Peptides against a protein of PDB entry 3C66. Designs and how they scored, part 29

Target 1, 189 residues: chain A of PDB entry 3C66
Amino acid sequence: KSWANLFEKNDFFFRYKFYLEITAYTRGSDEQHLKWSGLVESKVRLLVMKLEVLAGIKIAHPFTKPFESSYCCPTEDDYEMIQDKYGSHKTETALNALKLVTDENKEEESIKDAPKAYLSTMYIGLDFNIENKKEKVDIHIPCTEFVNLCRSFNEDYGDHKVFNLALRFVKGYDLPDEVFDENEKRPSK

## One batch from the design tools (peptide; aimed at target 1 I139)

Design b2_p19_4 (made by RFdiffusion4)
Pose (drawn by RFdiffusion4):
Structure b2_p19_4 (pose): chain A 189 residues (1-189), chain P 19 residues (1-19)
Amino acid sequence: as target 1 above (189 residues)
Amino acid sequence: SEPEVIISDDGNFLKVLPF
């Protein structure tokens, strides 16, 4: 074989059928999002610990990089549809109604200056100890405990017209396009 | 076979107002 093989990109978004995504939103400024997403991101490892000790959870595997994007966001209505529609491949298409900030347009006049909404998503891939028969698996408490941990006593993130946090359980075929690069086809049926 | 996973009262979605 060759050195090029050792350095082959990982296949994180193909090896699991289930993913838990944690999303920090900011309809505000760049630094408001830096602090906010920074706080949330600092707690994600704790969710891994809380999840992984559970009977039923075989592994909770965090990816190493947050997925980031921002959209021009004039109205409160837009910020809300972003939260509603972002996260699933079935629904992320509705985001095309808003202007996405890219490598090419981040420097443009009507974009550099426009108010923006910011997203930061982390992925925890899940695998399961399948109990007995097809049964429901409840991981609600560790998820809400994680949410309660996303706080600061010296910084108010209470204005939800600005700051928001969301979690989604999303099957592999339904992951957002952003996680697969130009090469990769997405998982199927 | 695959388990049905619940992360909130609404199923696969959870959102709580921040602090």

Design b2_p19_4_s1 (made by RFdiffusion4, then SolubleMPNN; from b2_p19_4, 8 letters changed)
Fold by OpenDDE base, seed 2:
Structure b2_p19_4_s1 (fold): chain B 189 residues (1-189), chain A 19 residues (1-19)
Amino acid sequence: as target 1 above (189 residues)
Amino acid sequence: MEPEVIISEDGNVLRLPTK
């Protein structure tokens, strides 16, 4: 299939057994998040290039559009919980304890002026040359370099109370619900 | 079968700050 077809949502989240999730977090203003997430998103292609040259990786294909979400986030503990629980179907139900900001509720007075955590998530589909669990594929270095690249771009991004970045390795059956349409069935184990 | 993928020392997640 052409690269163009891989950028369409239709089968991207069913095509691979494995995904790398890249999530930019901001507990602050929408403007702060726009700058931070935009920076992270602009660097994803560099990470892909670094992954593609690893011997154990056959394919690293980015999904071109981010997934956006935001939560009412009154405390630092809530912000940590979001970062801990987001990105896995197994754990994302814990986020139900927080108020998800939606188009329907964003104008409510209790939500409009509340402290918020913003999330932008990019996905990379992964295919490996090694299918034996006895063999390891180490992606720590390129992922660390990516994180450091983003963090070092501006001194403000060193404030972990406001800005955070996570890379999560996820199996296709454990992708967050956000990647699937209502009529789509989650991949099986 | 699936490969063992290493992304961090702390499981399947790498977060700021990096170790």
Scores: peptide ipSAE 0.565, ipTM 0.915, DockQ to the pose 0.605
OpenDDE base, seeds 1, 3, 4, 5: peptide ipSAE 0.560, 0.558, 0.560, 0.555; ipTM 0.914, 0.915, 0.916, 0.912

Design b2_p19_4_s2 (made by RFdiffusion4, then SolubleMPNN; from b2_p19_4, 7 letters changed)
Fold by OpenDDE base, seed 1:
Structure b2_p19_4_s2 (fold): chain B 189 residues (1-189), chain A 19 residues (1-19)
Amino acid sequence: as target 1 above (189 residues)
Amino acid sequence: MEPEVIISEKGNFLRIKPQ
């Protein structure tokens, strides 16, 4: 079971040149995040269905498991920074200024009672049907509809101070470090 | 061949802020 899971994970993030990242953010309690991220995750299949029918998209394949992380987040500015910088290898180094919450440090007094930002990220691998090098693929509408669907599900999810949702289009070589194991080499540009 | 993908008016990142 462990080998199969490792193989599936490793294969997925090398299989496609392009990915769509869906990140649910919560600056609040773990319970709040569990509900919010669970909702977002439950709707990803609907987004996939909308992407698959676009003429420019050959394949939209969701990864089955979310990636989870959390940071100490003392201020709203820190929360904005997380939302701006997370999800790209080029920008994720900015997150080193924040304290990552781990199983090893979560019981420390300075971390245990600190405000936290929780992140859950889903990935969709994309393969495009490109006849000509210059073709534009517009996925703005289905992505916007997805965000609106999630945000409108519960009135509480309209509070942007607590709950946020972002989508990022990334190339395989610019995926966050979290998707690769320590022994894996990042895809080349 | 790399497609130009449009996810938002501003580029490759979509975050809808409250009005």
Scores: peptide ipSAE 0.576, ipTM 0.932, DockQ to the pose 0.637
OpenDDE base, seeds 2, 3, 4, 5: peptide ipSAE 0.567, 0.574, 0.572, 0.574; ipTM 0.931, 0.932, 0.931, 0.931

Design b2_p19_4_s3 (made by RFdiffusion4, then SolubleMPNN; from b2_p19_4, 6 letters changed)
Fold by OpenDDE base, seed 5:
Structure b2_p19_4_s3 (fold): chain B 189 residues (1-189), chain A 19 residues (1-19)
Amino acid sequence: as target 1 above (189 residues)
Amino acid sequence: MEPEVIISENGNFLRVKPQ
């Protein structure tokens, strides 16, 4: 396939066996989230460059567009649950206890005025240079540097009650449902 | 063939919590 096809949604989430998810969380206003997520998104290319030079990584390709979601989030415990459970098909069903904000319901008074958690998720497809299934690939340093870079950009981003950032390594068969259309079948193990 | 990917001490998930 041509290079141009690598970043089409239908191709991207089936092309790789492994993905790195980068999720920016905001429990606050949509304006706060726009600034925070925009900053995180602007730095993803730097993380990609750091990943590509690792001996164990053959390819790191970012998906160019974020996935956006938001939940009614009345408590700090709800916000913690979102951060723990989001980003994996194995755990995302726990989020059914929260009200997902949609275009259809966002204007309802009970939702419009409710505290919200906003999520923006970026994906990086990964291909590895591995000869043995027991090989370890440590990406802790690049990922930690990325988090520190984003959080240190503005003093406000140090407030963990409002702003959070997480990275998750996910296998293709464990990607969240949101990355697939209704007519698409998730990859098998 | 599946590599073991380490992002943090918690394995495949990195999220810094307040102290």
Scores: peptide ipSAE 0.506, ipTM 0.913, DockQ to the pose 0.607
OpenDDE base, seeds 1, 2, 3, 4: peptide ipSAE 0.503, 0.504, 0.499, 0.502; ipTM 0.913, 0.912, 0.911, 0.912

Design b2_p19_4_s4 (made by RFdiffusion4, then SolubleMPNN; from b2_p19_4, 8 letters changed)
Fold by OpenDDE base, seed 1:
Structure b2_p19_4_s4 (fold): chain B 189 residues (1-189), chain A 19 residues (1-19)
Amino acid sequence: as target 1 above (189 residues)
Amino acid sequence: MEPEIIISENGNVLRVKPQ
């Protein structure tokens, strides 16, 4: 079962030239993040449906599993840095300045009681209709509607100090390291 | 030719700024 899941995962991130990343951020408790990320994940299908009907989009295919990570996040500035730098290979190295929480270190005294930022990221693979000679495809509207839908679901999700949501358009060669196995080579430009 | 994708006014990231 593990090999089939790994194979499907690896194929997905080589299948498309373009991806839409949807990241839910929480600076708070794991319980808060579970509720927030769960809500966002539950709405991804609606975004896919809106993308698929756009003339410039041939395929919008969601990856079925979120990627989860968490960092020690002692300040609001650290939280802003995470939101700014996460989701691109070009910028993710800045996150090395923060302590990544792992199963191995989560019980350490310096980590256990520290403020944390939690991240859940969903991916949508995109294929575009080149035939229509439209050099530009505007996905701003459906993406904005999606953000508004998630944020308006509960009043608590309006607190940007705790809950955040970002959508990032990324080329396959600039996907975060987390989507590739240690032995996999990134797609070329 | 790769299509130009517009997701936000100021780049490739859509983030709702705190009001």
Scores: peptide ipSAE 0.475, ipTM 0.905, DockQ to the pose 0.612
OpenDDE base, seeds 2, 3, 4, 5: peptide ipSAE 0.468, 0.474, 0.472, 0.477; ipTM 0.905, 0.906, 0.906, 0.906; seed 5 fails the geometry check

Design b2_p19_5 (made by RFdiffusion4)
Pose (drawn by RFdiffusion4):
Structure b2_p19_5 (pose): chain A 189 residues (1-189), chain P 19 residues (1-19)
Amino acid sequence: as target 1 above (189 residues)
Amino acid sequence: PESSYYNKFDHQFIFEPEE
C-alpha cells in the first residue's frame, strides 16, 4: 500500500444511518454569531456524554468540524423559513430562494453589506443497541438538558428575533448536501 | 436569562430505528 492511503479522508457521513444535528442560528452580526455559536459548540461534547451513557445508545460520535453558512436575510419571514427548511435534504432546496454567501461572492458590494443570517451545525452520528422488537427510543431529556446548558448569565441570548438553537434527528440519506464534497455521491434508498 | 430554542423538531427525539 502507500502513504496516500493512510491519509484518505474519513467517511463519517456514510458510516452511520442516523445523525443528530445541532444548529445555532443568528440573524444579527458576525460577532453576535461568533459568541452564540461558540457557546453552543462548547456544550456539544456534554450532549455526547449525556447520550452515550444511555441504554440503547451504542455510540454518539461527534464530527470534528461545524458546518457553517450564511444567507442574506432581509425579512423576519426569511429567517424563519431558514430555520424551518434548513437541515433536511428533502427541504433545504427552499434555501435557494435566498442568496447564499460563498467563496466567490463574499466580497461583492450587494452581499458584503447585506444583513445576514448565520448557521453553525454540528453532527453527532448515532448507532443503536436495538432492544427487543421494533420499539421507540426516547432521547428527549438529554436533548432538552443540552438546550438548558446553552446559556450565559453575562450574555443575553434571549432575543429570538436574533438568536436561535435547533436539533434534528436526520437519517443518513437525508443529510444536507453540504456534508458531502464534490467527489462523493450521497447515500440512497 | 435563558437562551432561545426552536423546539419544532423535538418529536424527532422519539423514533424507531430502522435495521

Design b2_p19_5_s1 (made by RFdiffusion4, then SolubleMPNN; from b2_p19_5, 10 letters changed)
Fold by OpenDDE base, seed 2:
Structure b2_p19_5_s1 (fold): chain B 189 residues (1-189), chain A 19 residues (1-19)
Amino acid sequence: as target 1 above (189 residues)
Amino acid sequence: PQSSVNRKNFSEFVFIPEE
């Protein structure tokens, strides 16, 4: 399959056993999130490049479109919960306790002026070199460098009450439901 | 600046489960 086919929601979320999930979180304004997520997204290609040169990584392919979501987030505890529970099928059901903001409900008075957490999530499909199965592939370095790069871009991004960035290593069968169409079956274990 | 990556989520990066 051509490289171009990986940029479309075809079989990307079925192609790899492992994914790196990159989520930019903002508890603040849409404008704040747009700036933050835009920055993070702009740097993902650098992370991919750093991953690809690791001996244990055969392939690191980004999915080019972010997944966007937002929740009514009245408390800091809710914001912590979102960051803890989001990005895994095993835990994402906890988010049902929060009001998902949609185009249909965003103008409701109870939602319009409510504090919100915004999420932008990018995915990188990972294929590992089988010969190096015994060698721990340490992606800590490139991931840390990526986080530092994003966080250091503006001093405002040091405010963890507003801006957060999480990287999650996720197995294909544990990907969030958002990556699959209604007619698609989740990958098996 | 402390890595904002929740250490719990990042620790999973060090251990690629062997098949």
Scores: peptide ipSAE 0.039, ipTM 0.671, DockQ to the pose 0.453
OpenDDE base, seeds 1, 3, 4, 5: peptide ipSAE 0.038, 0.032, 0.042, 0.032; ipTM 0.678, 0.621, 0.613, 0.658; seeds 3, 4 fail the geometry check

Design b2_p19_5_s2 (made by RFdiffusion4, then SolubleMPNN; from b2_p19_5, 11 letters changed)
Fold by OpenDDE base, seed 2:
Structure b2_p19_5_s2 (fold): chain B 189 residues (1-189), chain A 19 residues (1-19)
Amino acid sequence: as target 1 above (189 residues)
Amino acid sequence: PKSSFNDSRLDEFVFIPEE
């Protein structure tokens, strides 16, 4: 398939066994999140480029559209929980304890003025070039560079109470439900 | 935050891709 086909939701989330999730978190205003997530998203292509040149990576293909969500997040513990539980099918059910903000409910008095955590998630499909299944692949360097690049852009992004950036290595069968349509079955183990 | 997947745990990006 051409690169162009990977930019649309087709079989992208079935094509790879492994994915890198990049999630920008903001516990603050929508404006703060827009700036933060926009920055992170703008740098993803640089991460892809750095991943592609690693000997252990055959392919690093981005899904170009972010997945957006927001939750009522009244406490710092809730914010930590979101960061721990989001991005894995195994753990994402814990998020059901929080109120998901939707277009239908965002104007409700209990939601409108509530503290919120905003999430924007990008995905990179990975295909590895390894001779032995026991060989380690280290993507620490490019990931660290990416995080540093994002965090260093503005001093405000140093406030981890507000702004967070998580990268998660996920197997295809453990992708969050959000990446699949209702009629799609998640990949098997 | 004590998130397992945030900036403080980038060391987790040393992994073995298993089939």
Scores: peptide ipSAE 0.047, ipTM 0.692, DockQ to the pose 0.379
OpenDDE base, seeds 1, 3, 4, 5: peptide ipSAE 0.038, 0.039, 0.039, 0.039; ipTM 0.666, 0.681, 0.676, 0.671; seed 3 fails the geometry check

Design b2_p19_5_s3 (made by RFdiffusion4, then SolubleMPNN; from b2_p19_5, 12 letters changed)
Fold by OpenDDE base, seed 3:
Structure b2_p19_5_s3 (fold): chain B 189 residues (1-189), chain A 19 residues (1-19)
Amino acid sequence: as target 1 above (189 residues)
Amino acid sequence: PASSVNMSRSDEFVFIPEK
């Protein structure tokens, strides 16, 4: 059975208590985002390999498909707000202040020509080898190496006004709504 | 378990305690 068939979408976001979200942000063109997100996505497997060798990590399993979203993003402050609020159910409601680009509205003149922030999010399910509640798992090193690898690929990716990359640790009950189907119930605390 | 995991925001990292 191919790895692709083992991760049927249906149970991935219920299987783990913890997730690492990897979000590539682009405030620019769709073409810029496709290049940036494609690069980030291509390196996720290397991050997984680096996470798996940590003594405190039992399992690191990537979800196979990115989640894509875009917002009208007229200001730099809006772009900072997106990066601050996205990726957590507790904070994602703040994004309702921005216009989400959808298939239904993308052809509207007010949206078509508006500055946009594009988001591509990859998920890694995590299982930890934590026997003692006092044990800390530091993923700083592999995450830093991953960010540096992505940012160093092209000099243009050093422009934080256009290109950003965030790695967010979340609990299953705090995953964004986008990962659940309409008929699925969010995991409880 | 009170596992603390570090997260990165862009080039920055934050320590998140497990509750």
Scores: peptide ipSAE 0.035, ipTM 0.665, DockQ to the pose 0.102
OpenDDE base, seeds 1, 2, 4, 5: peptide ipSAE 0.034, 0.034, 0.035, 0.033; ipTM 0.608, 0.608, 0.684, 0.603; seeds 1, 4 fail the geometry check

Design b2_p19_5_s4 (made by RFdiffusion4, then SolubleMPNN; from b2_p19_5, 10 letters changed)
Fold by OpenDDE base, seed 5:
Order: structure tokens, then C-alpha cells, then sequence
Structure b2_p19_5_s4 (fold): chain B 189 residues (1-189), chain A 19 residues (1-19)
């Protein structure tokens, strides 16, 4: 099945058992986030190339569109909670304690002037070689290199109070609700 | 296969065993 046929069927989040989530976090301005997330997104292709050459990985396919969200984030503790809880269906319900910024509410005075955390998430679908049942696939090296590449691009990106980058490995049944349409049922275990 | 999976918050990685 050609890569093109995958995107046409909107079945990307049903096709793989495993996904790598790459989330750029910014607690600051929208402009800061656009620069940071844009940089991270521009480097995802390099990560894919590094993953594909690993013996245990058969396929690494990026979903080309980022998922974007933002929350009112008044405290550092809230920012830590977002980074801890986001990216898994098991934990994402904790984010209900925060105000999600939407197109409907973004112009409200209480939301407009509030400190915000911005999130941009990229997904990579992973297919592993089953024949290497005994070999651990270690993605630590390519992931670490990717994080270092992004963080070292600008000195400002070393400020963990503002800019963060997380990589999460998730199973298809534990993907966040945001990747599914309202009429779609999440994959079963 | 016990694939070691990496979860990272920022630049720190934690190995999560594949269940």
C-alpha cells in the first residue's frame, strides 16, 4: 500500500500498533511557540530517517500534520502537569482541570490575558520486525540526538520554564482522543 | 519481543518495557 493511500483513508491512527509522539511545549507567547514548534517539526524527517535504519524497525511513517492545543497555564505546577499527563488516553483526563483554549473562548477576557501553554504534537507510526523477538529495539540514541539537535539550535530553547520537548511511546489503544474523529472508535487492546 | 521503549520529558529519557 503506497504512503499516499494511507493518508487518503484517514486510517493512520488505526494502521500501527505503536506510535511515537513528539510534543513541543511552550509556556509563553504564540510567537515563541510558532518558532519552537516550527523548528521541531522541521527536524522530524531526520528522526524518521534515523529510526528507519534500526534493525528492529520495519517502518517509521510520520503523520505530516501537527495536532495543536493550548491551555490556560497560570502556574509552573500546571505546566508540569500538562507535560506529565498529555499524550496518553490513560492520563489525559487530568487535563480537564485546566481551561482548554478554543476558537469559541479565546476572545474571552479571562482567557485572552491568561498565561498559556501551547502544544504541537507530531506522530510517527511504527511497525517492528517480529522476527527479532529477542532483540530489544532501543530508540534512545536517535531520540536523544533529536532532542539535542532541537534544544541546541538557539540558546533560548535551553530555558525549561518556557520551552520543552517530549517524546512518548504509545500503543494505538492509548492514543489521545484528539487523534480520532467523534464518530470513530479507538482501537481495542 | 521485549522492546525497550523510551519516554522522555524534555531531554530525559525513561525506558518503558513493552508490555
Amino acid sequence: as target 1 above (189 residues)
Amino acid sequence: PESSVNFSRSDEFVFVPEE
Scores: peptide ipSAE 0.039, ipTM 0.643, DockQ to the pose 0.099
OpenDDE base, seeds 1, 2, 3, 4: peptide ipSAE 0.035, 0.035, 0.036, 0.041; ipTM 0.658, 0.645, 0.643, 0.644; seeds 2, 3, 4 fail the geometry check

Design b2_p19_6 (made by RFdiffusion4)
Pose (drawn by RFdiffusion4):
Structure b2_p19_6 (pose): chain A 189 residues (1-189), chain P 19 residues (1-19)
Amino acid sequence: as target 1 above (189 residues)
Amino acid sequence: SEPILSHLGELMLFKPLPS
C-alpha cells in the first residue's frame, strides 16, 4: 500500500445510519454568533457523555468540525424559515430562496453589508443497542439537559429574535448536502 | 432492524435561557 492511503479522508457521514445535529443560530452580528455558537459548541461533549452512558446507546460519536453557513436575512419571517427548513435534505432546498454567503460572494457590496443569519451545526453520529423487538428509544432528557447547559449568567442569550438553538435526529440518507464534499455521492434508500 | 427513535425527522427548537 501507500502513504496516500493512511491519510484518506474519513467516512463519518456514511458509517452511521443516525445522526444528532445540534444547531446554533444567530440573526445578529458576527461576534454575537462567535460567542453564542462558541458557548453551544463548548457543551456538545457533555451531551456525548450524557448520551453514551445510556442503555441503548452503543456510541455517540462527535464529528470534529462544526458546519457553518450564513444567509442574508432581511425579515424575521426569513430567520424563522431558516430554522424550520435547515437540517434535513428533504427541506433544505427552501433555503435557495435566500442568498447564501460563499467563498465567491462574501466580498461583494450587497452581501458584505447585508444583515445576516448565522448557523453552526455539530453532528453526533448514533449507533444503537437494539433491545428486544422494534421499540421506541427515548433520549429526550439528556437533550433537554444539554439545552439547559447552554447558558451564561454574564451574557444574555434570551432574545430569540436573535439567538436560537435546535437539535434534530436525522437519518443518514437525509443529511444536509453540506456534509458531503464534491466527490461523494450521498447515501440512498 | 432499527429502533424507533423519538423526534426522528422533527425539529427540536429551543429558546435560550436568559442570564

Design b2_p19_6_s1 (made by RFdiffusion4, then SolubleMPNN; from b2_p19_6, 5 letters changed)
Fold by OpenDDE base, seed 5:
Structure b2_p19_6_s1 (fold): chain B 189 residues (1-189), chain A 19 residues (1-19)
Amino acid sequence: as target 1 above (189 residues)
Amino acid sequence: MEPILSNLGENMNFKPLPA
């Protein structure tokens, strides 16, 4: 990554107080995940457009690159745990119970042939235009439309045992560790 | 001032209701 790309990344995850995380999950093959995540990623721009027209949202800024991770996922319970715990600094430590697949370990026999959960996560930085404390911004509609759009693309994506899609609203101080470099301090509360 | 999001809480996953 160029020096410029590192600065752009670091600035992005400090620029906003709030983020929307969009995570595509696949418990299956890498090929299945590539198709699923690629579809989800291709639709993120449509979600951004729908968010930007909401009166309470000043800016919806997508980060241009997904974050990719994969875990050894031997059981359905493990897959549910990943979906529950991933995407928040408060809860992500629970994922330490699972084996993270890395470039260093992916060729190990115990990992190579193991069932895996693949994750691709897109981030949208949000700036809100809230004049009054009583104003509610409802992002449920555009988020639901987005999920329905992705799930309806192919009947195979209706299989929740294999394919999942989650949206999570997160504060900047509670972003996952993956978005920060080792020497970066998390945003303060 | 923190925005109040309807139907999506802080650190909660938005899962659409199964159709």
Scores: peptide ipSAE 0.031, ipTM 0.679, DockQ to the pose 0.368
OpenDDE base, seeds 1, 2, 3, 4: peptide ipSAE 0.029, 0.027, 0.031, 0.030; ipTM 0.631, 0.638, 0.684, 0.671; seed 4 fails the geometry check

Design b2_p19_6_s2 (made by RFdiffusion4, then SolubleMPNN; from b2_p19_6 with S1M H7N L11N S19A)
Fold by OpenDDE base, seed 4:
Structure b2_p19_6_s2 (fold): chain B 189 residues (1-189), chain A 19 residues (1-19)
Amino acid sequence: as target 1 above (189 residues)
Amino acid sequence: MEPILSNLGENMLFKPLPA
């Protein structure tokens, strides 16, 4: 059964208590981002496979579509802020200091010519085996392997000024607003 | 029960350095 058929978009972000977010960042051209994010996205399935074999993980389900966003990013500090604050509802409000690029504003002169940070975010819903209250699930190994795999693919992806890759573990109630439709209520704590 | 994730806390950004 194709993974694509199993997940109705509408319930994915409500089905799990925990999510792993994989965000590819690019401060550069759209073309650079398309190559980088495309690579990262192509490898997410390998990460899922590595997560699924962990004894503490019952289910690792990828959401099939990336979330795309871009910000005007005039400085390196802004780029660091994006990487620090993005991916959590608790912290994403800090991004309001930056101009989000939208279809409505992308042609504005101040935005069109501005340096941009591009973000592509993939989500993995996680269900854990709650057998032993004391079992620590270490996802660092598969996550590290994944990052190394992506970054080692091309020497250009070693330039942290341009290309970044982050993984974030979040609870469902702390997912970014982008994953919910305007009419959807965020999961409660 | 919430799983205890070793070394990856809630909302922790994981940016491993290239080996």
Scores: peptide ipSAE 0.075, ipTM 0.758, DockQ to the pose 0.412
OpenDDE base, seeds 1, 2, 3, 5: peptide ipSAE 0.040, 0.041, 0.068, 0.037; ipTM 0.681, 0.701, 0.736, 0.657; seeds 1, 2, 5 fail the geometry check

Design b2_p19_6_s3 (made by RFdiffusion4, then SolubleMPNN; from b2_p19_6, 5 letters changed)
Fold by OpenDDE base, seed 5:
Structure b2_p19_6_s3 (fold): chain B 189 residues (1-189), chain A 19 residues (1-19)
Amino acid sequence: as target 1 above (189 residues)
Amino acid sequence: MEPILSYLGENMNFKPLPA
């Protein structure tokens, strides 16, 4: 199969058993989020390069487009909840307690002027080269270097009340609903 | 075969703080 076919949405989220999710969070303005998420996205290729050289990783392929979402986020507790629950099918239903901002509702007065949390998520498909189920692959170093690289770019990004960055390891059957079309069946365990 | 990843915690969520 040609390299071009590897990045079709329909194939990407069914091709791998494991994924690394990189989510940039912003509780602030749209402008703040665009700058923060744009920076994070620009560094993903560097993370991929660092993952590919690990002995236990055979392939690390990034999905080329981010997934974007935003929620009304009136409190800091809501922002913490989003960061805890987002990125897994097992836990994402908790986000239903918050108002999702959509193109249909974004102009409503109660939503337009409300505090918001913005999310941009990049996905990396992972293929592992492990012989034993007990073999450990340590991604701490490349992940920490990636976070430090993003956070050190601007002093403002040190404010965890506004800007956050998370990396989540997810199995294909536990990917968020956002990556699948309505007519697509979630991968089985 | 399922790999074991270090330092991701029980929730498989890794949020390192800047050094």
Scores: peptide ipSAE 0.029, ipTM 0.654, DockQ to the pose 0.371
OpenDDE base, seeds 1, 2, 3, 4: peptide ipSAE 0.029, 0.029, 0.029, 0.029; ipTM 0.640, 0.659, 0.664, 0.655; seeds 1, 2, 4 fail the geometry check

Design b2_p19_6_s4 (made by RFdiffusion4, then SolubleMPNN; from b2_p19_6, 6 letters changed)
Fold by OpenDDE base, seed 3:
Structure b2_p19_6_s4 (fold): chain B 189 residues (1-189), chain A 19 residues (1-19)
Amino acid sequence: as target 1 above (189 residues)
Amino acid sequence: MEPILSNLGENMIFKPLSA
C-alpha cells in the first residue's frame, strides 16, 4: 500500500496525542497569501527533518493538505484576535464574532471588497519517546529556525501588519473543528 | 506519563520574532 494510502484523511487527527500546527496568516490580498502560504508550506519538510532528529521525538508526521480559511478583518485588533484564538477548540469560538468567508457569501457586496485575513494551516502529528522521561523535548530551536527561514526569504515578509506565522502545540482533543468531518467525534481527553 | 514538554505548554503559541 503506497504512502499515499496512509494519508487517508480519516485517522490522522486521531492517531497522535500531540500536534504542531503551523499557520500562515495574511491580512492583504489573496495573491499575497498564496505566495506567503506557499513558501511556508514548502519549508514544512525542513521543520519535520529538524524535529525528527530530536532525541525526545519518535516521529514527526506532516499532514500534506493545508486547511484554508478566511475572515473579514476590518481592524488590526481583529487580526491580532484571529492569531490569538485560532488553532484551539477551546478558543476558536471567539472567531464567531468575525464573518467567515465562504463560497456562499464571498460575492456579497459587504464581503467582496472587505479587508480579509487569510489563514493556511499545516499539521504535524508528534509521537514522543517516553523512555527518555528525563530529556525535556525542546522544539523551540527548530521552530525558531523555521520561522526565521520563512521570514527572511523576502523582506516583505518582515511586515507583521500583513504577514504572520505562528506555531501552536495542541493536544488531539483540542484540535480545531475544521480537522474533523461532520460525522467524526472529537477525541476525548 | 505524559511527556513533560518543558518549554511548550499545552496550546502554547509560538510566535518567534524574526531575527
Scores: peptide ipSAE 0.069, ipTM 0.721, DockQ to the pose 0.388
OpenDDE base, seeds 1, 2, 4, 5: peptide ipSAE 0.067, 0.034, 0.067, 0.063; ipTM 0.753, 0.671, 0.753, 0.746; seed 2 fails the geometry check

